# Designs tried in a protein design run: peptides against a protein of PDB entry 5A53. Part 207

Target 1, 230 residues: chain A of PDB entry 5A53
Amino acid sequence: LVENVKQALFIPGQSCNKNLHDIMVDLSALKKPDMKRFNRKNDIHPFEDMSPLEFFSEKNDCSLMVLMTSSKKRKNNMTFIRTFGYKIYDMIELMVADNFKLLSDFKKLTFTVGLKPMFTFQGAAFDTHPVYKQIKSLFLDFFRGESTDLQDVAGLQHVISMTIQGDFQDGEPLPNVLFRVYKLKSYKSDQGGKRLPRIELVEIGPRLDFKIGRIHTPSPDMVTEAHKKP

## One batch from the design tools (peptide; made by RFdiffusion4, then SolubleMPNN)

Design b2_p26_6_s2 (from b2_p26_6, 9 letters changed)
Fold by OpenDDE base, seed 1:
Structure b2_p26_6_s2 (fold): chain B 230 residues (1-230), chain A 26 residues (1-26)
Amino acid sequence: as target 1 above (230 residues)
Amino acid sequence: MSYEELLAAHKAAEDYYNKNYLKSKP
């Protein structure tokens, strides 16, 4: 079954700024060819009214959306939205910290468009805590391209790494999620007469530290429906 | 992270995805 790769729509909100635009461009480049970007700002407030997002999901045939907004309370905010049957499934606000790096801040490495990235998740909470489980699920769903056979190591050129920044206790603010993108470089290393392939990870960007904001979780009924539909 | 750890993490992520999103599709 060729899984229909989920299409992403990147939407600049009314408060979208240059930094968010640049982040949007760089992050959406990782989703090529399966992305669309609006050139116009749209006045959308997902946590007040979700109807405009459902409309855009349907009109653009996109089950993934990213809304770019910025305010004093929610600076550099990327709202990630998933839809099912063009209805809102879940949403999460991920605010990009000011220490972000763009692709232009790294050595230009050629990347092949459309290759499925490998994922690494660092932090036990990605498997146990509901919010981090949602983040893990979202990013896997968002950047999962066509299933290339894992055996084609030559095709696995990119790694998306997500790390929870530190430990936390119940009731404490949720630590940031460190988003990193690496290119795999294989070197022939002659160590001890055995040519062991040495693999190095080279950061290619963007570098984003996500502060977790507001979350919308799906209804139990919608979870059931989303799991039933092929 | 070693290549083996990366591969293991990838497989775990893939298995997780397949278990939760693909295999739950009839």
Scores: peptide ipSAE 0.016, ipTM 0.396, DockQ to the pose 0.389; fails the geometry check
Fold by OpenDDE base, seed 3:
Structure b2_p26_6_s2 (fold): chain B 230 residues (1-230), chain A 26 residues (1-26)
Amino acid sequence: as target 1 above (230 residues)
Amino acid sequence: MSYEELLAAHKAAEDYYNKNYLKSKP
C-alpha cells in the first residue's frame, strides 16, 4: 500500500517567540518538501476552539499541523495536531526544554531532501502507555514520508531517535521524550581482512527535549473511520 | 542509552522492517 505523504502546516501562534521560530524552521526542514509555514502569527487556542485549525487543514490540504505558542505555564509549546477529513483527530502539547540545539549548532552535513528517516524508539512505554503510543504514532505519521522501495533502504541517511527520559510509575509525571536526529555514515573497515561495514551515527540536529502537556484523543467513531480507509 | 544500544535498536528496527514489510511485496 503506497500511503500518500501527509502534508504538514507550521503555524506561529500569537505568543510565538524567536526560539520557537528557529525551532519551527529547523524541524520543518526535516519535513521538506511536504511542509508549509505561515509567516504571520495567528491567534489560535486549540484546546478552547478547534475550528480555526480545521479551517486551515482544509484550506491548505494539510492533515498535520504544528502550532507554536509560549506562555509562563507552557513555555516553548509545540501543539501537534492531526486531522482526518479535515476534522481534528488528535492533539498533543510538546514543550521544548531550554537546552535545545539548532541545526546551526551541529556540523553542516549534506543530505538529500525527501529520503525517509528510520525511527528508533527507546522505552517500553512507547508500546504500552497510551500517551507514548500516541507520540510514537504521531512522529511516525509526521516524518515517515513516501513508501520507499528496497533500494531506498540502502539510501537511508537519517535516523530519528525518540527516548523516554526514565522510568515512571502510575500517578507520576510523565518523563520527557528526547528527540534526536542522526545521519548514518558507512565506513569500510579494513581491519583484519573482514570488511565489516562500520556504521556510525552523527548527530545533525535539531536536539529537542519534549515535556508532555495537554492531550486530545480521537473519538471512538473517528478511530473506526480512520481504520476503514486503506 | 549508549551509542551501541542505539545502534542495536536501529539494526533491530531495520531487520524487523526488512523481515515484515519488504518480503510482503509480491
Scores: peptide ipSAE 0.019, ipTM 0.423, DockQ to the pose 0.117
Fold by OpenDDE base, seed 5:
Structure b2_p26_6_s2 (fold): chain B 230 residues (1-230), chain A 26 residues (1-26)
Amino acid sequence: as target 1 above (230 residues)
Amino acid sequence: MSYEELLAAHKAAEDYYNKNYLKSKP
């Protein structure tokens, strides 16, 4: 089953600022060609009323949405939304820390649009903790694109790294998730032997540290329905 | 490049980042 590549819709909220707009541009560049972006600000409060997002999901045929908002309490907030059958499946607030870097802050490396990123996840909680499992699932769903069975390593030009920033105990604030993007560079080893091409990772951006905010989890019924659709 | 080599390169990049950018915040 070639899962159709999920389309993403980027929505500037009413409180969207320049920094969030720039972050949106850079993050959406990684989702090309499978992204849409609104040019107008929309007054959407997804944790109060989800109906506008369901409407946008259906109207734009997008099962992934990102709402860009900023307030004193929730600065540089990216609300990631997934829909199933154009109904809200899950939501998570990821607030970008002020230490972010844009693509313009890195050496411009040409990358081929549409190549699938490889993912790496650092931190045991990505496999055990429900919130970090949701984040892992979300980012895989967002950027993995079409599942090609041929993980042709030759087609891997980009690595998306997600790292949990430190250890935590139950009841403690959840550590940030460090989002990094690398390009693979193959160097010809000049030393005349059968040396495997030396591969180096070069950071290309954006660099985002995500603080976890509010979460909406799917109902058990929606989970069951989402798993039943082929 | 093997998956293992890619993973090793990734770990090295993350370790470098963690050493240089995360530990440097007082």
Scores: peptide ipSAE 0.020, ipTM 0.424, DockQ to the pose 0.045; fails the geometry check
Fold by OpenDDE base, seed 4:
Order: structure tokens, then C-alpha cells, then sequence
Structure b2_p26_6_s2 (fold): chain B 230 residues (1-230), chain A 26 residues (1-26)
């Protein structure tokens, strides 16, 4: 079953600023060709009323949405939304820290559109903690693209790395998630007659540190329906 | 590339960036 590549819709909210717009452009570039972007600001408050997002999901045939908003309390906020059957499945606010870097801040490496990224997740909580499990699931859904056979590993030029910034205990604020994108460069090393390919990671951007905000979790019924393989 | 090598490369890239970006702040 070739799972259809999930389409993403990027929505500037009413409070979207230049920085968020630039972040949106760069992050959406990683999702090409499987993305749409609105040019107009939309007054959407997903934690107050989800109905506009469900409408946009259906109208644009997008199961992934990103709402770009900014306020004093939630600066540079990217609300990631997933839908199932055009109904809200889950939502998470990820606020981009001010130390972000755009693609323009890195050496222009030719980006081949449609290359599948490899993923790396650093931090045990990605497999144990509900919030980080949701983040892991979300980013895999967002950027994994079409399932190709593992044999195309030779064609995998990009790595998306997500790292939990430190340890935490119960009741403590959840550490940020460090989002990094690398290009794999293979160098022929002529050391000792064995050409061992040396692989180097070159950061290509964007660089985003995500502060976790509000979360909406799916109902148990929606989880059951979403896990039903057709 | 092993996971450990990838993690090491990630850390090295972050350290390099942080070192250079922190220096480039006037």
C-alpha cells in the first residue's frame, strides 16, 4: 500500500509577522511539492474553534496544517494540526525561539525537491512521553513523504534531526525540541587503499528550536479509526 | 553512518554554529 503522501497547508494567522512568514516559506520548501500556502491572513483560533481548520482541510484536501500566529504569550507560534477524515485529529503549538536560522543563513546547497529525509530522534522521551511521541509522529507524518524501499538509501541526501533539549522530571516544563536539517555529503577517503566513504553532515536549514505550547489530543474513538488500516 | 556518528556530527554542527554565531553577534 503506497500511503498517499500527506498534503500540508500553511496558513498565516491574523498575527503572522515577517519572521513567521520567512520560517513558513523555508519550512514549506522542505514539504514541496506536497504543500499549499495561503497568501492571505486568516483569523483562526484553533483552540477556541476548530471548525475553520476542518473546513480548510476538506476544501484543500490537506491532512496536515500549520497555522502561523504570534502573540506576547505565544511568540512565533506554529500550530501543527493533523486531520483524519477532515476532522481534527490532534494539534500542537510549537513556538520558534528567536535564535532561528533561515535557509539563506546557510551555504546555498542545491536542494532537490522531493528527496525523502532520513529522521533522527534524540531523547528517550520521544518513545515514552505522550507529548514527545505526538511530536515524533507529527514530524514523521509531515516530512516522511512517500514510502520508498530502503534500497533508495543511496538517494537519501537529507537528514531531519530532532533533539529534546535536556532531561526533565514530572511536573517540570517540557524541554524544547531542536529541529535541524542536514545534507549528507559523501567524501572518498583514500586512507590506506580502502576507499571508505566518509559521510559528513552539512547543516542546510532551517534551524528551529521549538518550545512546546498547548496540545489537543485525539479522542479514543478517533485513535481507533485512524489506526484501522483500510 | 551509525546513529552514534550521526549524533556526533549533529553535535559538532551545532557546536560549530553556536560558536560562530555567538562570535558574529556584535
Amino acid sequence: as target 1 above (230 residues)
Amino acid sequence: MSYEELLAAHKAAEDYYNKNYLKSKP
Scores: peptide ipSAE 0.023, ipTM 0.498, DockQ to the pose 0.037; fails the geometry check

Design b2_p26_6_s3 (from b2_p26_6, 10 letters changed)
Fold by OpenDDE base, seed 5:
Structure b2_p26_6_s3 (fold): chain B 230 residues (1-230), chain A 26 residues (1-26)
Amino acid sequence: as target 1 above (230 residues)
Amino acid sequence: MSYEELLAAHKAAEDYYEKNYLKSKP
């Protein structure tokens, strides 16, 4: 089953600022061509009323949404939303730290639009902790695109790295998630007759450190329905 | 490029980042 590539809708909230706009542009560039963006600000409060997001999901045929808001309490907040059957499946607030870097801050490396990124996840909590499992699932769903059976490693040009920033115990604040994007560069190493291609990772941006905010988890019924492959 | 080579390159990049950007914040 070629799962149809999930479409993403980027929504500037009423409090969207220049930094969030720039981040949205860069992050949405990684989702091309499978993204839409609103040009107008929308007054949406997803943790108060989800109905506007469900409406936008249906109207735009987008199962992925990102709401861009900023407040004193939740600065540079990217609310990631997934829908199933145009109903809210899950939501997570990811606040971008002020140390972010844009694509313009890196050497412009041409990347081919539409190439599937490889993902790497650093931190045991991505496989054990519910919140980090949701983040892992979300980003895989967001950027992996069509499942090609052949991980044609030869076609891999990009790596998305996600790292949990440090260890934590139960009851402690959840560490940030470090989001990094690298381009694979193959160098012909002429060292010693075996042309082993030396592969180097070059950071291309954006660089985002995500602070975890509020979370909405799917109902058990929706989980069951979403896992029912037709 | 093998998956192992890609993983090694990724680790090297993360280690470089951790060393140069994470530890440098006082």
Scores: peptide ipSAE 0.023, ipTM 0.451, DockQ to the pose 0.053; fails the geometry check
Fold by OpenDDE base, seed 4:
Structure b2_p26_6_s3 (fold): chain B 230 residues (1-230), chain A 26 residues (1-26)
Amino acid sequence: as target 1 above (230 residues)
Amino acid sequence: MSYEELLAAHKAAEDYYEKNYLKSKP
């Protein structure tokens, strides 16, 4: 089953600023060609009324959406939305910290559009904690692209790394998630006649530290329907 | 590449960019 690549829609909210716009451009570049962007600001408050997002999901045939908003309480907020059957499945607010870096902050490496990234997740909570499990699932859905055979691993040039920033206990604020993008560089090591390819990671951007905000979780019924393989 | 090697490469790459590229922007 070739799972159809999930299409993403990037939506500037009414409070979208230049920094969020630049972040949106750079992050959405990683999703090309499976990405649409709105050029106009939209007055959407997904935790108050989800109906506009469901409408946009259906109208644009996008099961992934990112709403770009900013306020004093939720600065540089990227609300990630997934839909199932054009209905809201889940939502999560990820606020970009001020230490972000754009693609222009890194050495221009030629990015081949449509290359599938490898993923790395650092932190046990990505497998155990419901919020971090949702984040892991979300980013895999966003950037995994088409399923390719393992043979294409040799062609994988990019790594998306997600790291939980530190340990936490129950009742503590959830640590940030560090989002990094690397290009794999292979060097021929001339050590002792065995050319073992040394692989180095070169950061290519964007660099984003995500603070976790509000979350909407799917109903048990929607979970059951979404896990039904066609 | 092991997870540890990948994490080491990640840290090395971040350090390299912070020290040599991000600070060297005029």
Scores: peptide ipSAE 0.023, ipTM 0.514, DockQ to the pose 0.029
Fold by OpenDDE base, seed 3:
Structure b2_p26_6_s3 (fold): chain B 230 residues (1-230), chain A 26 residues (1-26)
Amino acid sequence: as target 1 above (230 residues)
Amino acid sequence: MSYEELLAAHKAAEDYYEKNYLKSKP
């Protein structure tokens, strides 16, 4: 099944700062060519009024949006939004910790634009806890790229890794999600006559630690509709 | 590469970066 690649729109909010702008540029580079960015700040408060985002979804034909805002309470906040039929499906606030690294902090590696990343998820909660299930679903949807049936490991250039930072119990604050991007390098090891391909992971950035904020979950009706259209 | 091998490679890469890369950048 060739699923159509979802288009993403990156929106600087009114409170967008230099750090968020730089993060936006680097994260959106991973979504090329299926990405648009606004150059102007927009005064959008998605948890107060979703109508501007629905308008932008329709106008730009984007089912994925990222709003960049910053406040004392929600510093370096990336609100990830998904739409279905240009209506808000779900939203999640992911606040970037101050220890972030940009692409410029890593060795520049050549990569082919449009290759499908491989994903790895570390932490059982990605399969059991509703919030982490939503995060997993969101990032798979966001960076899925073109479905090439070619499982050719040779065609896999990127790995997106997401790790839950530690264990947690019910009623405790949700641990951060560690976002990492690696390039796969295949080496032929000539050790002992068995040419086992050695695969090495090289971090390429950006490096982002996400603190989980507010969440909007889809209505039961929208869930049912989204499952009916394969 | 299995998922387990990928996880192992990922952990090894993280450990490598924590030990060698993050400490080596002033």
Scores: peptide ipSAE 0.022, ipTM 0.512, DockQ to the pose 0.031
Fold by OpenDDE base, seed 1:
Structure b2_p26_6_s3 (fold): chain B 230 residues (1-230), chain A 26 residues (1-26)
Amino acid sequence: as target 1 above (230 residues)
Amino acid sequence: MSYEELLAAHKAAEDYYEKNYLKSKP
């Protein structure tokens, strides 16, 4: 089965800064080898005109895009875009809080390129609230891809943890999503004569707290078309 | 990794998260 792993394109916007560039490098490292990065800044405003993104999707054969922009209102903004048939399916702005940590801030561990991460989602809203459902779907599509063969589980060395930062009520601002990446360390533990595998999680980065911004939801027609493709 | 090891990894991730992030509510 040729795993049709979705390719990601990372696009520095005109307002991309050093911090966003560093975040882009580190986050895109988790998507290797299925990642492209532009070295040039592009003046793209996806919530004003989506056409440039559709063009880039088609030209680069990428169904996933991340636009890196920063402004006073939307600091450290990562716009995540999905396309279907090179047309915009959905978009979400995720603004990285200033407390972010890069891979360089953690103990350097050997990273195997191309390993599929395991995901953990913490917070009931990931299964109930439409915005958090979109985030869950997006990150699963972005990093896991379609295949979860048991054989991939044997190679699982990384966990991506996504957590909703607290409870919220209807009409309240949506809590941030805490993005964390861990390496799994398996130890043989002799506890009580039973060799129970002890699994320890070691944070490897990046550490990102995402503030939710603007969202573009797919049209009902595009939802229907996207679900028809196996 | 067995399914049991995967479940243990998920649980460890959840437990780690609860310990380090959820309990840090003042």
Scores: peptide ipSAE 0.018, ipTM 0.483, DockQ to the pose 0.049

Design b2_p26_6_s4 (from b2_p26_6, 9 letters changed)
Fold by OpenDDE base, seed 4:
Structure b2_p26_6_s4 (fold): chain B 230 residues (1-230), chain A 26 residues (1-26)
Amino acid sequence: as target 1 above (230 residues)
Amino acid sequence: MSYEELLKANQEAEKFLEENYLKSKP
């Protein structure tokens, strides 16, 4: 069963500020053409009442949502939401650190919009720890684009990189996740027998360091239904 | 990062996505 590309809805919350708006614009640009943005602020508190998000998911046919809010406790907060059958599947708060960089902070490089990115994940916890597995799943699901069987690697223009910032032990605060976007430059390398292309990764932005906040996880029944292969 | 390392990392990510694929609808 090949599903259509998951559509994303970006929602300014009531507390959305200029920085969050700019971050929203730049992050959503990576999801073009498969995204919508609301221009109006919406008073949504997803950990208190999820019903408004379910309504927006259904009304806009978007199974991915990002709510932009900011408070003293949760500054520059991006709540990432996924839905299954327009019901909330999971949520995670990712707070953007103040050291963020926008697309305007990088050299503008021409790239084709809508191409499938390559992904890199750095940190063992992405495969073992439930929170980081959720983040890995979320970002893969969010940015994978069209499922074309053609690994036309020749058409890949950008890399999304996610890195866990350092090691941690049980009971310690979860390290930040470093989100980076690179343009892939490929050069013909005439190095002897294996004609492997030489590559260069050029950062293009945005640059976001995510602090992990609150999480909502699906019911076991919803997990089973959402993972059913036809 | 070499091209081979990048390709491998991407293949691992794609495999993870296939193994953990979430439907959007029933």
Scores: peptide ipSAE 0.684, ipTM 0.961, DockQ to the pose 0.898
Fold by OpenDDE base, seed 2:
Structure b2_p26_6_s4 (fold): chain B 230 residues (1-230), chain A 26 residues (1-26)
Amino acid sequence: as target 1 above (230 residues)
Amino acid sequence: MSYEELLKANQEAEKFLEENYLKSKP
């Protein structure tokens, strides 16, 4: 199944602050050109009323949305929303910890806009735990970009790494997800054999530690329809 | 991380995406 690249809409909430704005700018830069940003704050409370988000999804033809809000209880909160047929499919609150780093905190490295990232996920829970599976699905869906043939792996410039911060047991608070972005440097091995290139990963930012907040999950019927293979 | 490890991790991620592909529209 080949669909067009999912478009993302970044929405400043009424409580959006400078830090969230900066984070929004930097994170959305990784989604260019498949990204829109609102310049105005919007009073949206997605866990109280989802209808404004559905309206924005349809009006902007964006199946991905990120709402930027901040409160004492939910500081630096990025609510990630996905839609199916412009209806809310899922939502997850990811609160950015205060230790974040912006792109400006790293050495500026040139990267081509619109290149598909490579992904790495560290932590078994990304495959087993429903919340981390949702996060994995979300970020893959968010940043996958154009469907490229496997041959284009050699052209990949950056790596998005997501790591679960430590082990956890049932009933414990869910560990943060560490979001990191690296530029891939590939060095030709001068040894004329079929040796795989040596790589270096250079962090380019942003650096975000996500605390997991509230979640909305789709109905079973919506899951079935959204995952229906043609 | 080696190139092989990175490639493998990315392939696993791509496989996951394929297996869990979410349509945006019906």
Scores: peptide ipSAE 0.680, ipTM 0.961, DockQ to the pose 0.866
Fold by OpenDDE base, seed 5:
Structure b2_p26_6_s4 (fold): chain B 230 residues (1-230), chain A 26 residues (1-26)
Amino acid sequence: as target 1 above (230 residues)
Amino acid sequence: MSYEELLKANQEAEKFLEENYLKSKP
């Protein structure tokens, strides 16, 4: 079953500030052309009532949503939502730390819109811990783009890197996830050995450190249906 | 990161996505 590329809807909440708006613009630029943004603020509290998000998912045909809110308790909060059949599947709050960098903070490099990114995940918990597995699943699902055979064009690809910030034990607060975006530069290696190109990763932004907040997980029945292979 | 390491990491990510593929609709 080849589904169409999942569409993302970016929603400013009532408490959306300038910094969150700028972050939204820059992060959503990585999802072009498969992205919509609302220009108006919407009063949505997804952990109190999910019905407005389900409505927006259906009306906009978007199975991915990002709600931008900010409060004293949850500053620069990006709530990532996925839907299955326009019903809420999962939600996660990712709060952007104050050390963020925008695309304007980096050297403007030519970015090709619509190319499939390469992904790197650093940290064992991305494969073992349920929350980090959800984050891995979410970001892969969010940014995978179209299945293009263009993986071989080393010179045109960007890399999305996600890193767990340090080790943690059970019962400790979950470390932040470091979100980084790089442009891949490939150089022909004249070294007569393995013809693997030398690469350079140049950071292009945005740079976001995500603090993990509240999570909503699907019911076991919804998990079974959403993962059902034909 | 080498090109080989990058390719491997991306392949692992793609495999994870295939194994955990979430449908958007029934």
Scores: peptide ipSAE 0.679, ipTM 0.960, DockQ to the pose 0.862
Fold by OpenDDE base, seed 1:
Structure b2_p26_6_s4 (fold): chain B 230 residues (1-230), chain A 26 residues (1-26)
Amino acid sequence: as target 1 above (230 residues)
Amino acid sequence: MSYEELLKANQEAEKFLEENYLKSKP
């Protein structure tokens, strides 16, 4: 199934502040060219009324949305939304911890816009726990970009890394997800007769530690429809 | 992380995405 690249809409909420705006700008830069940003604040409360988001999804032809809000209870909150047929499929609140770093905090490296990232996920719960599976699915879906032949790994310039911050047991608070972006540097290495390139990962930002908040999950019927293989 | 480890991790991620592909439209 070849669908067009999913388009993302970044929406500043009424409570969007400068820090959250800067985070929005930097994170959305990773989604270029498949990204739109609103310049105006919108009063949207997705866990109270989803209808405004469905309207924006349809009007902007965006199946991915990120709502930027901040409150005392939910500081630096990025609500990630996916739609199916312009209806809400799922939502997750990811609150950015105060230790965040912007692109400006890292050494400026040349970056080609629109290249497909490589992904790494660290933590067994990404494959077993429903919430972390949703996060994995979301970020893969969000940043996949154009389907390029994976064979030209030499052309891949950046890595998105997501790490679960520590182990947890059932009933414990869900650990944060550490979002990191690296530039891949490859060097010819003649180590041991295996012509495998030596790689270095250089962090380029943004650096975001996500605290998991509220979640909306789709109905079983919507899951079935959205995952139907052609 | 080695190049092989990175490639493997990315392949596992791509496989996951293919197995859990979410359509945007019917």
Scores: peptide ipSAE 0.678, ipTM 0.960, DockQ to the pose 0.872

